# Peptides against a protein of PDB entry 5TDY: the designs that were tried, part 7

Target 1, 88 residues: chain A of PDB entry 5TDY
Amino acid sequence: EKKIDGRRKAAVLLVALGPEKAAQVMKHLDEETVEQLVVEIANIGRVTPEEKKQVLEEFLSLAKAKEMISEGGIEYAKKVLEKAFGPE

## One batch from the design tools (peptide; made by RFdiffusion4, then SolubleMPNN)

Design b1_p9_7_s4 (from b1_p9_7, 3 letters changed)
Fold by OpenDDE base, seed 5:
Structure b1_p9_7_s4 (fold): chain B 88 residues (1-88), chain A 9 residues (1-9)
Amino acid sequence: as target 1 above (88 residues)
Amino acid sequence: PEIEEYEVE
């Protein structure tokens, strides 16, 4: 498995969620975080199926481990993105 | 969850 940058993983996740769900996640994030995410998404380039699978499986695994699986995965996605781009 | 990919133009 190739190591994927955390910011890129967040972008891949949001792209994978689709615009509606991505919006649902981002509306709960602060403005600065949203700006960072938008830039990252804009520069995502090509996402391979393998990369997408890797990212989704990683996040799904983490969600399962924390028993955070919810319908649509929005709540977990939000938390992941907050950790990736939130305050240091 | 059902996952759909989208692109940012």
Scores: peptide ipSAE 0.026, ipTM 0.633, DockQ to the pose 0.053
Fold by OpenDDE base, seed 1:
Structure b1_p9_7_s4 (fold): chain B 88 residues (1-88), chain A 9 residues (1-9)
Amino acid sequence: as target 1 above (88 residues)
Amino acid sequence: PEIEEYEVE
């Protein structure tokens, strides 16, 4: 597997979640974090199916390990993004 | 905030 940058993982996750869920997650983040995410998403380029699958599987594994899986994945997604970009 | 590397072990 190819190593993926943590910031890119966060961007891939948000894009994979779709605009509705992504918006719900980002609404809970601070302004600086959102700004960083916007930059990453703007420069995401092409996301391969393999990369998308890898990112989702990694985060799902973490979610299960921490027993933090929620219905829509929103709660866990927030935690992941906080780890990737940290709170300001 | 600082950008952190996020890897699964």
Scores: peptide ipSAE 0.023, ipTM 0.562, DockQ to the pose 0.109
Fold by OpenDDE base, seed 4:
Structure b1_p9_7_s4 (fold): chain B 88 residues (1-88), chain A 9 residues (1-9)
Amino acid sequence: as target 1 above (88 residues)
Amino acid sequence: PEIEEYEVE
């Protein structure tokens, strides 16, 4: 398993959710965080299947640990991002 | 949530 930058992990997750769901999530984040995410997404480059799998498993694990996985896709994604990304 | 494959510039 390779180390992945936290900001990159958040960007990979949002891209995996797709533009519509990602936009809904970002509307609940502060402006500074959104700006940072946009930069990361714009410069995401290639995402390998292994990297995508690693990121999704990590965020899924975080959601389960907080018992938020059943709150719906948008709400769960928002909460995971707020906990894992936030201001860096 | 369900995920899909998307390409980003």
Scores: peptide ipSAE 0.024, ipTM 0.631, DockQ to the pose 0.061
Fold by OpenDDE base, seed 3:
Structure b1_p9_7_s4 (fold): chain B 88 residues (1-88), chain A 9 residues (1-9)
Amino acid sequence: as target 1 above (88 residues)
Amino acid sequence: PEIEEYEVE
């Protein structure tokens, strides 16, 4: 597997969720984080099937391991994004 | 893991 930048992984996930579900995730994030994510999404370019699969499997694996999996993975996605882009 | 939960509907 090719190493994927964490910010890119977040963008790939949100694009994979689609606009409605992505919005449901983003509305729970702070404004600065949302702005950062929008920039990443705008510059995502091409997402290969392999990259998409890698990202989704990573998120789902972690969600299941922590018993945080839910329909659409929205709740876990929010937590991951908050941790990845939260204040440093 | 199954990725269907992240598929666009």
Scores: peptide ipSAE 0.028, ipTM 0.600, DockQ to the pose 0.069

Design b1_p9_8_s1
Fold by OpenDDE base, seed 2:
Structure b1_p9_8_s1 (fold): chain B 88 residues (1-88), chain A 9 residues (1-9)
Amino acid sequence: as target 1 above (88 residues)
Amino acid sequence: SAEYEALLK
């Protein structure tokens, strides 16, 4: 599989979630992080189905590894970023 | 966290 830049991975995930869900998730991130993500989203260009699949699988895998509850929807998305990619 | 830092860099 192709190596994907970390910042791009986050942008791909948020775009995949859609604008409403992405906005709700980003409310849990600090201002500087949000600015970085917005820049990445603005310059995301084309996302291939393969790239999207790879990104989603990586995020879901990390969530499962940390024994996160699979509640689905916006709550699950928030937990993925907060616990898998939040400050620690 | 290391994962968080890696994501932003």
Scores: peptide ipSAE 0.039, ipTM 0.606, DockQ to the pose 0.035; fails the geometry check
Fold by OpenDDE base, seed 1:
Structure b1_p9_8_s1 (fold): chain B 88 residues (1-88), chain A 9 residues (1-9)
Amino acid sequence: as target 1 above (88 residues)
Amino acid sequence: SAEYEALLK
């Protein structure tokens, strides 16, 4: 698999989630983080199916790992990501 | 939240 920049991965995830789910995530982030993500999304260009799949799988894995430490927000993130794997 | 920030970093 090709190495993807971390900031690009975040942008790809939010775009993949769609406007509604992305908003639910971003409302929990601070203003500076949101601003940075908006810039990345604006410069995202084309996202390949392979890149999208890679990003979603990585974030799902991270969410599961962190749930062992903290359940609240991470559990919600897992549910969002699981729904993102379904047909759009 | 800090949890979401950690996921996206």
Scores: peptide ipSAE 0.071, ipTM 0.613, DockQ to the pose 0.041; fails the geometry check
Fold by OpenDDE base, seed 3:
Structure b1_p9_8_s1 (fold): chain B 88 residues (1-88), chain A 9 residues (1-9)
Amino acid sequence: as target 1 above (88 residues)
Amino acid sequence: SAEYEALLK
């Protein structure tokens, strides 16, 4: 397992969600965070299958630890990113 | 927070 930069992890997650779902998530984040994510997405380059799997599983694990696994769909994704990049 | 900054780096 390779170490992945945190900012890159967020970019990989959003790209994995697809443009419509990613947009719905990003509108819940603060402007500064969105600007950072846009830069990372623009420079994402190639995402390997193993990197994508690693990122998705890590975010799922974080959601489970925060007792958010009962949420589904886009609402789940919004809460995952809010917990990761919020005021915590 | 410290957690937020850790995830960004």
Scores: peptide ipSAE 0.027, ipTM 0.583, DockQ to the pose 0.034; fails the geometry check
Fold by OpenDDE base, seed 5:
Structure b1_p9_8_s1 (fold): chain B 88 residues (1-88), chain A 9 residues (1-9)
Amino acid sequence: as target 1 above (88 residues)
Amino acid sequence: SAEYEALLK
């Protein structure tokens, strides 16, 4: 398992969600956070199936640990991204 | 947060 940069993980997650769901998530984030995410997405290059799987599994594990179950994972994704680009 | 730290690992 290769180490993946945290900002890249966020970008991979959004891309994995697809354009419609990703847009829904980003609409709930502040402008600065969105700008940062856009930069990461712009520099994402190619995402391997293995990398995608790794990222999704990590986020799913976090969601399960928090006992967070949301339809399509959108609400969880919003919270994760807000925290990732906010205070530690 | 735990989620924040997890992302950056």
Scores: peptide ipSAE 0.049, ipTM 0.617, DockQ to the pose 0.042; fails the geometry check

Design b1_p9_8_s2
Fold by OpenDDE base, seed 1:
Structure b1_p9_8_s2 (fold): chain B 88 residues (1-88), chain A 9 residues (1-9)
Amino acid sequence: as target 1 above (88 residues)
Amino acid sequence: SAEFEELLK
């Protein structure tokens, strides 16, 4: 299993959500974060099935563990993205 | 989310 950085995880997740659902998540984020996400998506290249599964599995696992699954995971996704692009 | 579970299949 290969390590995936947070920025790429966010991009993979958004692409997996599809444009409409991804847009709904991004509407709840600040402009600077959205700009960063757009850059990551633009440079995502190819996503392997293994990488996609890894990201989604991690997302679901965390969402279930934290009992944050609501509104199709939008609220949790918001927190994930904010954390991924937060201060380091 | 059930949608993500479906994507994993």
Scores: peptide ipSAE 0.031, ipTM 0.619, DockQ to the pose 0.456
Fold by OpenDDE base, seed 2:
Structure b1_p9_8_s2 (fold): chain B 88 residues (1-88), chain A 9 residues (1-9)
Amino acid sequence: as target 1 above (88 residues)
Amino acid sequence: SAEFEELLK
């Protein structure tokens, strides 16, 4: 597997979710994080099927590993993104 | 989770 930059992974995920769901996730993030994500999305270029699959599988694994009691998919996505892209 | 998987559909 090719190593994918964390910021790119987040962008790929959001694009894969589509604009509506991506917006629902991002509304829960701080302004700085949103700005960073927007930049990454704007510069995402082409995403290969292999890259998309790799990213989605990674995020799914992260979500499952947390074993959180979630009220929905948006909550999982939010927390996964905060861990992967949030403040360091 | 099933919920997150559903989100990705």
Scores: peptide ipSAE 0.079, ipTM 0.696, DockQ to the pose 0.154
Fold by OpenDDE base, seed 5:
Structure b1_p9_8_s2 (fold): chain B 88 residues (1-88), chain A 9 residues (1-9)
Amino acid sequence: as target 1 above (88 residues)
Amino acid sequence: SAEFEELLK
């Protein structure tokens, strides 16, 4: 498994979540961080399935461990992961 | 969120 820097992980997650959920997440961040993330999203380039899965799994693990985000948010992320990488 | 901030690290 390749190491992904935090900025890229965030960008991958936000793109995977879609604009609406991404916006909700970014509302909790300071303006400077938001600006940085926008740049990262703009320059995200190609995202491999492996990278996307890795980032989503990491986020889900963090969310479950801390239990600080809504169940809806976790379920949405799970659905995204299942749709992208679930059995077919 | 706190989880997102941790992801950024």
Scores: peptide ipSAE 0.073, ipTM 0.708, DockQ to the pose 0.044
Fold by OpenDDE base, seed 4:
Structure b1_p9_8_s2 (fold): chain B 88 residues (1-88), chain A 9 residues (1-9)
Amino acid sequence: as target 1 above (88 residues)
Amino acid sequence: SAEFEELLK
């Protein structure tokens, strides 16, 4: 319902993944992108259940649409995050 | 998918 910018979506997703899994995704990104994501995570503030649900559903939808599940899970997650975090 | 659902936990 509410529109969320890509940078915030990436932060919400990474927080939802948890620190260990988020790290696995982020280690494949360039240093500058990681720094930007860390800033977004640090300033994420409150995440409503509705917002979290919206972001996760979008991520799952993208994964299913690309049929990337069971192939390169982490690599695909990287691509999704890069796209989401990219220019608005 | 169960795989990504687990990944997101």
Scores: peptide ipSAE 0.033, ipTM 0.630, DockQ to the pose 0.194

Design b1_p9_8_s3
Fold by OpenDDE base, seed 5:
Order: C-alpha cells, then structure tokens, then sequence
Structure b1_p9_8_s3 (fold): chain B 88 residues (1-88), chain A 9 residues (1-9)
C-alpha cells in the first residue's frame, strides 16, 4: 500500500462519510481544525478506491483501539465509520 | 473533542 499524508487521510475520510456525517464528526473538533480540514477537502482532488478503502480501514482500526483506552466520543466515531465502511 | 482530533492525526 501507498503511504498517505495524514491530512489527506482525514480529508478522504470525511469525503467518504459524506457531508452530513462529516459535519457530525467535525462538530467535535475545534474551529481551527475544522478550517484546516475544509481546506484539505477542497484540495482533495481525486480519491481512488484504494485510498478510500485504506483510509476507512485505518480509521476504523484507530477508533476501535481508542475505544479500549477511553470511553466517550470514540464510540460515536466508531459507529460513524462502521456505517460508512461496514463493521469488522 | 481532543479524542476526535487525535483520530484524524
């Protein structure tokens, strides 16, 4: 697999989630971060199916891992990702 | 939330 820039990964995830779900995720982020993500999304260009799959799998894995560490919002993020990509 | 921010990194 190809290495993907972290900022690009975030943008790919949000685009994959769609505008409604992406908005829900970004509600939990500070304004500056949201602005940065919006810029990344605006400059995302083409997203290949391979990138999309890779990113969704990574974020799903991260969400699950963090859930084991701390309760709270991580469960929501996990569910969002599961709805977008499918439960594993 | 900071935990969401960390997911995006």
Amino acid sequence: as target 1 above (88 residues)
Amino acid sequence: SAEYEELLK
Scores: peptide ipSAE 0.072, ipTM 0.621, DockQ to the pose 0.041; fails the geometry check
Fold by OpenDDE base, seed 4:
Structure b1_p9_8_s3 (fold): chain B 88 residues (1-88), chain A 9 residues (1-9)
Amino acid sequence: as target 1 above (88 residues)
Amino acid sequence: SAEYEELLK
């Protein structure tokens, strides 16, 4: 598998979720994080099927490992994004 | 994909 930048992974995930679910996730993030995500999404360019598959598989694997799937994809996605774009 | 469908539930 090709290594994908963490911020790019987040953008791919949000795009894959669709606008409604993506909005629900971002409404719970701080303004600075949302701005960063918007920039990443705006510059996402072309997403290959391989990239999308890889990101989704990684997301589900992490969700299962943390037993967070039952909480819903939106709740887990928020946590993933908060970590990815949190203070460095 | 199965992963995509699961995520979008």
Scores: peptide ipSAE 0.071, ipTM 0.654, DockQ to the pose 0.217
Fold by OpenDDE base, seed 3:
Parts: C-alpha cells; structure tokens; sequence
Structure b1_p9_8_s3 (fold): chain B 88 residues (1-88), chain A 9 residues (1-9)
C-alpha cells in the first residue's frame, strides 16, 4: 500500500463522489477550505483504481470507528474535510 | 467562485 498525501486523499475522495455530491460537501465548508480543495482537485491528474480504493476504504474505516456510518457518506465527508482543512 | 463552479459543472 502506497502512502498518499492527505491533501491528495481529500481530492481523490471528492472526485470519487462526483461533481454533484462533491459540490454538496463543499457547500458546507468555509470559503478558504473550498479554494484549497478546488486547487487540489484541479491538479489531481490521474487517479488509479488502487488509490481510489485505498482512500474510500480509509474513510469508511474512520466512519465506522467513530460510529458515524449511519450519517451517510456525504455527512461524514463534510466532517472529515472540515477537520482536515479547517482553520489552524 | 467562478473556478469552483467551472470545476464542478
């Protein structure tokens, strides 16, 4: 399993969700975070099936561990991205 | 932003 940069993981997740679902997620993030994510997505290049699988499994695992799976993929994605790219 | 909208369309 290859190590993936956190920012790239976020981009892979959003691309995997598709434009409509990705938009729904980003509507709940602050403007600065959205700008950062847009840049990451724009520079994502090719996403391999392996990367996609790794990223999705990681997020699903985290959701289950935090008992957040019942909230749905979109709601969890919002929380993950908000935590990862929130103000620091 | 315009960039955001263009990317997600």
Amino acid sequence: as target 1 above (88 residues)
Amino acid sequence: SAEYEELLK
Scores: peptide ipSAE 0.057, ipTM 0.668, DockQ to the pose 0.044
Fold by OpenDDE base, seed 1:
Structure b1_p9_8_s3 (fold): chain B 88 residues (1-88), chain A 9 residues (1-9)
Amino acid sequence: as target 1 above (88 residues)
Amino acid sequence: SAEYEELLK
């Protein structure tokens, strides 16, 4: 897999999650981090399906390993994946 | 939270 820097991964994830879930995540971050993420999102350019897949899979792996999400959160993530890689 | 920040790294 191609290496993606952490800042870009974060931006890709938030965009992929959509505005509602992205907002929920960002509410748990400090103001400085949020400002940095906003800048990254503004400069994200085009995101390939491969990048989305890589970032979302990494997110799910980390979230499960650290028990960061409930079973309901996991189910939502599955739906996000289906939407992200379905027909546009 | 620190947990979310770690995820975003």
Scores: peptide ipSAE 0.058, ipTM 0.619, DockQ to the pose 0.040

Design b1_p9_8_s4
Fold by OpenDDE base, seed 1:
Structure b1_p9_8_s4 (fold): chain B 88 residues (1-88), chain A 9 residues (1-9)
Amino acid sequence: as target 1 above (88 residues)
Amino acid sequence: SEEFEELLK
C-alpha cells in the first residue's frame, strides 16, 4: 500500500467527518494548527476510496487500541490532529 | 466510532 503523510491523513479524516464534526474537532485546536489544516483541505484534491479506507481504518485501529473511542471520535481526532500539526 | 465503521463498508 502507498504511504500517506500525516498532513494528508488529517485532511482526509476531517473531510470524512463532515463539516459539522470537523468543526467540533478544530474548534479545540490552536489557530496555527487550524490554518495548516485548512490549507491541507483546500489542496486535498481527489481522495480515492482506497486512501479513505486506509486512513479511516488506521484511525479506528489506533482509537480502539487506546480505548479512546468516545464522543464520535472527536476527542481522539483532536489528539491525532494535534500530533500531526501541533508544536514540536 | 461506529460512524467511521459505516464509512468503511
Scores: peptide ipSAE 0.031, ipTM 0.598, DockQ to the pose 0.449
Fold by OpenDDE base, seed 5:
Structure b1_p9_8_s4 (fold): chain B 88 residues (1-88), chain A 9 residues (1-9)
Amino acid sequence: as target 1 above (88 residues)
Amino acid sequence: SEEFEELLK
């Protein structure tokens, strides 16, 4: 199991959401963050099934652990993305 | 959680 950096996790997540849902998430982010995400998505390359599963499971785990699922997917996604671009 | 998972599909 390979470790995935936060920036890549964000990209994988957004791609997994699909363009429409990803766009909805990004509408809640500041311009700088959006630009960063676009770059990450552009450079995502291939996402393996294992990597996708890892990212999604981690995302769900975080949501459950913080009892944030009830807050809505978009808002939580924003928080995850913000953390993803934090210091590594 | 199920609805959340659907969001990620």
Scores: peptide ipSAE 0.031, ipTM 0.593, DockQ to the pose 0.251
Fold by OpenDDE base, seed 3:
Parts: C-alpha cells; sequence; structure tokens
Structure b1_p9_8_s4 (fold): chain B 88 residues (1-88), chain A 9 residues (1-9)
C-alpha cells in the first residue's frame, strides 16, 4: 500500500459519497473546515480504484472498530472529518 | 455495518 495523505483521504471519501451526500456531511462542519475540504476536493485530480478501495476500507475499519456503524455512515463521516480538519 | 456500507456505494 502507498501512504495516502490524511487530507487527501478526506477528499477521496467525500468525492466517493457524491455531491448530495457530501453536502449532507459538510453542512454540519464549521465553515473553515468546509473551505479546507473544498480546496482538497478541487485539487483531487484522478482517484485510482486502488486508492478509493484503500480509503473506503480504512474508514469502514475505523467505524467498525469504534462500533459507530450503528449511528449511520453520515454521522460517522462527520466525526471523522471534524477530527481531521476541525479547529485545533 | 450495512448502513455504512450502503452509504459508500
Amino acid sequence: as target 1 above (88 residues)
Amino acid sequence: SEEFEELLK
């Protein structure tokens, strides 16, 4: 596996969700975080199938490990993105 | 798991 930058992983996830679901996630994030994510998405370029698979598997694994899958994927995605890009 | 997987389809 190639190491993927955390910011890129977030962008890949949001693109994989599609615009409607991505918007549902991002509308619950602070404005600064959203701006950062939009920049990453705008510069994502091409996503290989291998990269997409790696990112999705990682997020699924994290969700299962924390037993957060029962809360819904969108809710978990919000938590992950807030942790990665939220105010320090 | 099913719900989260469905989200990512």
Scores: peptide ipSAE 0.030, ipTM 0.582, DockQ to the pose 0.235
Fold by OpenDDE base, seed 2:
Structure b1_p9_8_s4 (fold): chain B 88 residues (1-88), chain A 9 residues (1-9)
Amino acid sequence: as target 1 above (88 residues)
Amino acid sequence: SEEFEELLK
């Protein structure tokens, strides 16, 4: 697998979620993180099917590994994003 | 989780 930048992974995930769900997730992130994500999304360019598949699988794996209690899709995505791409 | 998987559909 090609190594993907962590920030790009987050952007790919949000784009894959679609604008409505992505917006709901970002409501739960701090302003600094949102600004970073917006920049990445704006410059994401083309996402290959391989990248999309890889990113989604990684985030799913991460979520399962954390064994988070099911609290709803948006809350789950929020937690995954914060763990994978939180403020540095 | 099922909820996260549903989100990604």
Scores: peptide ipSAE 0.079, ipTM 0.681, DockQ to the pose 0.154

## One batch from the design tools (peptide; made by RFdiffusion4, then SolubleMPNN)

Design b1_p10_1_s1 (from b1_p10_1, 3 letters changed)
Fold by OpenDDE base, seed 4:
Structure b1_p10_1_s1 (fold): chain B 88 residues (1-88), chain A 10 residues (1-10)
Amino acid sequence: as target 1 above (88 residues)
Amino acid sequence: PPSAFEALLA
């Protein structure tokens, strides 16, 4: 697998979440960070299915580790991702 | 969540 830097991961995630959910994330960030992320999103280019799956799984893992989402939620999301992209 | 997002960004 190809290693993705953090800035790229963030952009992929935000695009994957869609504008409404992405906004919910970004509204809690400082202005400078938002500006940086906007640039990354603008230059995101093509996102492969593997890249998208990898980023989403990593994000969900981080959210679970911080106890920010329910176990049921993360497990459901993992199942959705598995069905959508298949095992890698 | 923002905190998890920040961790991902790092």
Scores: peptide ipSAE 0.113, ipTM 0.749, DockQ to the pose 0.545
Fold by OpenDDE base, seed 2:
Structure b1_p10_1_s1 (fold): chain B 88 residues (1-88), chain A 10 residues (1-10)
Amino acid sequence: as target 1 above (88 residues)
Amino acid sequence: PPSAFEALLA
């Protein structure tokens, strides 16, 4: 698997979520982080299907792991995947 | 959740 930069992973995820869902996620982040992510999104370029899949699967894994201390993580991850990999 | 996103970003 190709190594993906963390910042790019976040950008790929947010783009996959769509502007409305991405905005909801970013509301919990500090202004500086939001600015950084906006730059990453603006310069994301092309995202391959493989990269998108890899990022979403990794996010799902992280959400499941954190479900132990934060309820709703799995459900959130599932919603992300549904929107990202839903019928196109 | 935000924490999962931050973990991904790290």
Scores: peptide ipSAE 0.102, ipTM 0.738, DockQ to the pose 0.611
Fold by OpenDDE base, seed 1:
Formats: sequence, structure tokens, C-alpha cells
Structure b1_p10_1_s1 (fold): chain B 88 residues (1-88), chain A 10 residues (1-10)
Amino acid sequence: as target 1 above (88 residues)
Amino acid sequence: PPSAFEALLA
């Protein structure tokens, strides 16, 4: 797997979440962090499907580890990603 | 999910 910079991962996540959910995340962050993320989002360019899946899977795993969700991990993340980004 | 987000950033 190709390693992705942390700041880029955050930008990919925020774009993937959409404006409403991204706002819910960012409103809890400090001003400096928000400014950094805005720059990253503005310069995100193209996001590959592989990047998107990798970032979302990692985020869901982290959320479970921090007890933010009752069910998660790689297996659950795979199920979510298949439903969300499967072929249309 | 601010804490998970911050962990992703790190």
C-alpha cells in the first residue's frame, strides 16, 4: 500500500464526508488546524478510489479504537466501503 | 469524531 501523508488523509476524509459532515468535524478544531485543512482541501487535486477507501478504512478503525463507535474495525469498514463505493 | 480525525492527521 502506498503511504499517504497525514494532512492529505485528513483532506481526503473531509471531502469524502461532504460539506455537512465535514463541518461537524471541523467546528471542533482550532483555527490554525482549520486553516491548514482548508489549504489541503483546496490543493487536493484528484483523489483515487484506492486513496478514498484506504483513508475511510483507517478512519473507521481509529474510531473503533477510540470507542467512538460500538462496531468497527477492518471487517466492518470493508462492509461499509462495499456499500458506499461499490460499482454503480 | 474530532479525536479520531486528529489521530488520522498524526
Scores: peptide ipSAE 0.101, ipTM 0.744, DockQ to the pose 0.510
Fold by OpenDDE base, seed 5:
Structure b1_p10_1_s1 (fold): chain B 88 residues (1-88), chain A 10 residues (1-10)
Amino acid sequence: as target 1 above (88 residues)
Amino acid sequence: PPSAFEALLA
């Protein structure tokens, strides 16, 4: 898989979450980080479905590892992607 | 969740 830096991964995730959920997440971050992420989102450019899936999978894996959710994996990531952007 | 998000950002 293609390596993606953390800042870009965060930007991809925030876009995938939608503005409402993204806003809720960003309220927990410091002002400087928020400013950096806004710039990343503004310059996100093209995001492939594969990149979206990769980011979502990693996020879900992290969430599951922290016992925040019991469901995860690539199939779950696909479901999230489909709900956010439609089927491939 | 914020905690997982911050970990992703790192």
Scores: peptide ipSAE 0.112, ipTM 0.747, DockQ to the pose 0.529

Design b1_p10_1_s2 (from b1_p10_1, 4 letters changed)
Fold by OpenDDE base, seed 5:
Structure b1_p10_1_s2 (fold): chain B 88 residues (1-88), chain A 10 residues (1-10)
Amino acid sequence: as target 1 above (88 residues)
Amino acid sequence: APSAFEQLLA
């Protein structure tokens, strides 16, 4: 499994969330961080399904560990992707 | 400083 740069992981996550949900997440961040993330998103290039799965799995794991969500795993990740891009 | 990814989870 390939190691993904932290900044890229953020961009992949935000893209995977879709623009509306990504915006909601970013509203909780300071302006400087938002600007940095926007740059990362702009330079994200191609995102493979493997990257998406890897990033979402890590996100879900961390979010669950922080008790931010009660559900998790790949099934949750699929729900996120469905909301962002439609069913696959 | 935390990574951008970590900051999203803050």
Scores: peptide ipSAE 0.133, ipTM 0.764, DockQ to the pose 0.144
Fold by OpenDDE base, seed 4:
Structure b1_p10_1_s2 (fold): chain B 88 residues (1-88), chain A 10 residues (1-10)
Amino acid sequence: as target 1 above (88 residues)
Amino acid sequence: APSAFEQLLA
């Protein structure tokens, strides 16, 4: 429900993915963008379950639109998020 | 076209 800026969203996602997976996501990005993201991650502070759920659901929606993952996988992931963090 | 991640970042 709370408005989150794009830089914050990206940082939340990357932290949620873990360093190894996050590196794979960022490997094609230019050096300046990577540095900016690292700064955001370093200053991420506390991430609430509600914020994490919101970011992950939005990312999954975008991934579906880009046909990056199967629709079944996205729906399952959303159900997992709802169980883990509750409704927004 | 930007990736899903890049769209999230924007």
Scores: peptide ipSAE 0.464, ipTM 0.881, DockQ to the pose 0.571
Fold by OpenDDE base, seed 1:
Structure b1_p10_1_s2 (fold): chain B 88 residues (1-88), chain A 10 residues (1-10)
Amino acid sequence: as target 1 above (88 residues)
Amino acid sequence: APSAFEQLLA
């Protein structure tokens, strides 16, 4: 498993969520953080399916730990990927 | 406490 820095993880997640839901996630962040994330998104380059799955799984694990959602893991991540990007 | 997203970003 390749390590991904936090800034890239966040950018990958935001792109995977799509602009509408990404905006909902970012709306409480300070301006400097938002600017940094926008730069990361602009320079995201190629994101592999494996990288997307890794990031989504990690986020879902964190979200479950915070009781943000009741459903997570790989199966949920697959649903998110399918709805966001469709089959490759 | 940081949100799940903020923890991912850290």
Scores: peptide ipSAE 0.462, ipTM 0.879, DockQ to the pose 0.556
Fold by OpenDDE base, seed 3:
Structure b1_p10_1_s2 (fold): chain B 88 residues (1-88), chain A 10 residues (1-10)
Amino acid sequence: as target 1 above (88 residues)
Amino acid sequence: APSAFEQLLA
């Protein structure tokens, strides 16, 4: 798998979430961080299905580690992501 | 503690 910097990961996730949910995620962030993220989103360019899947899997892993979502395992997460965002 | 999103961004 290819290495993706944190700024791009965040931008990919925010675009995937849509504006309403992305706003809820960023609502507590400082102005400078928000501005940086907006720049990354504006310059995101093409996001491959592989990249999106990689970012979402990592985010879900982090969310599980913080007990934000129920357990389901890596394989379950992969199946969900493939159904929801598969190669399009 | 930082949120999952903040950890992703870091």
Scores: peptide ipSAE 0.486, ipTM 0.887, DockQ to the pose 0.549

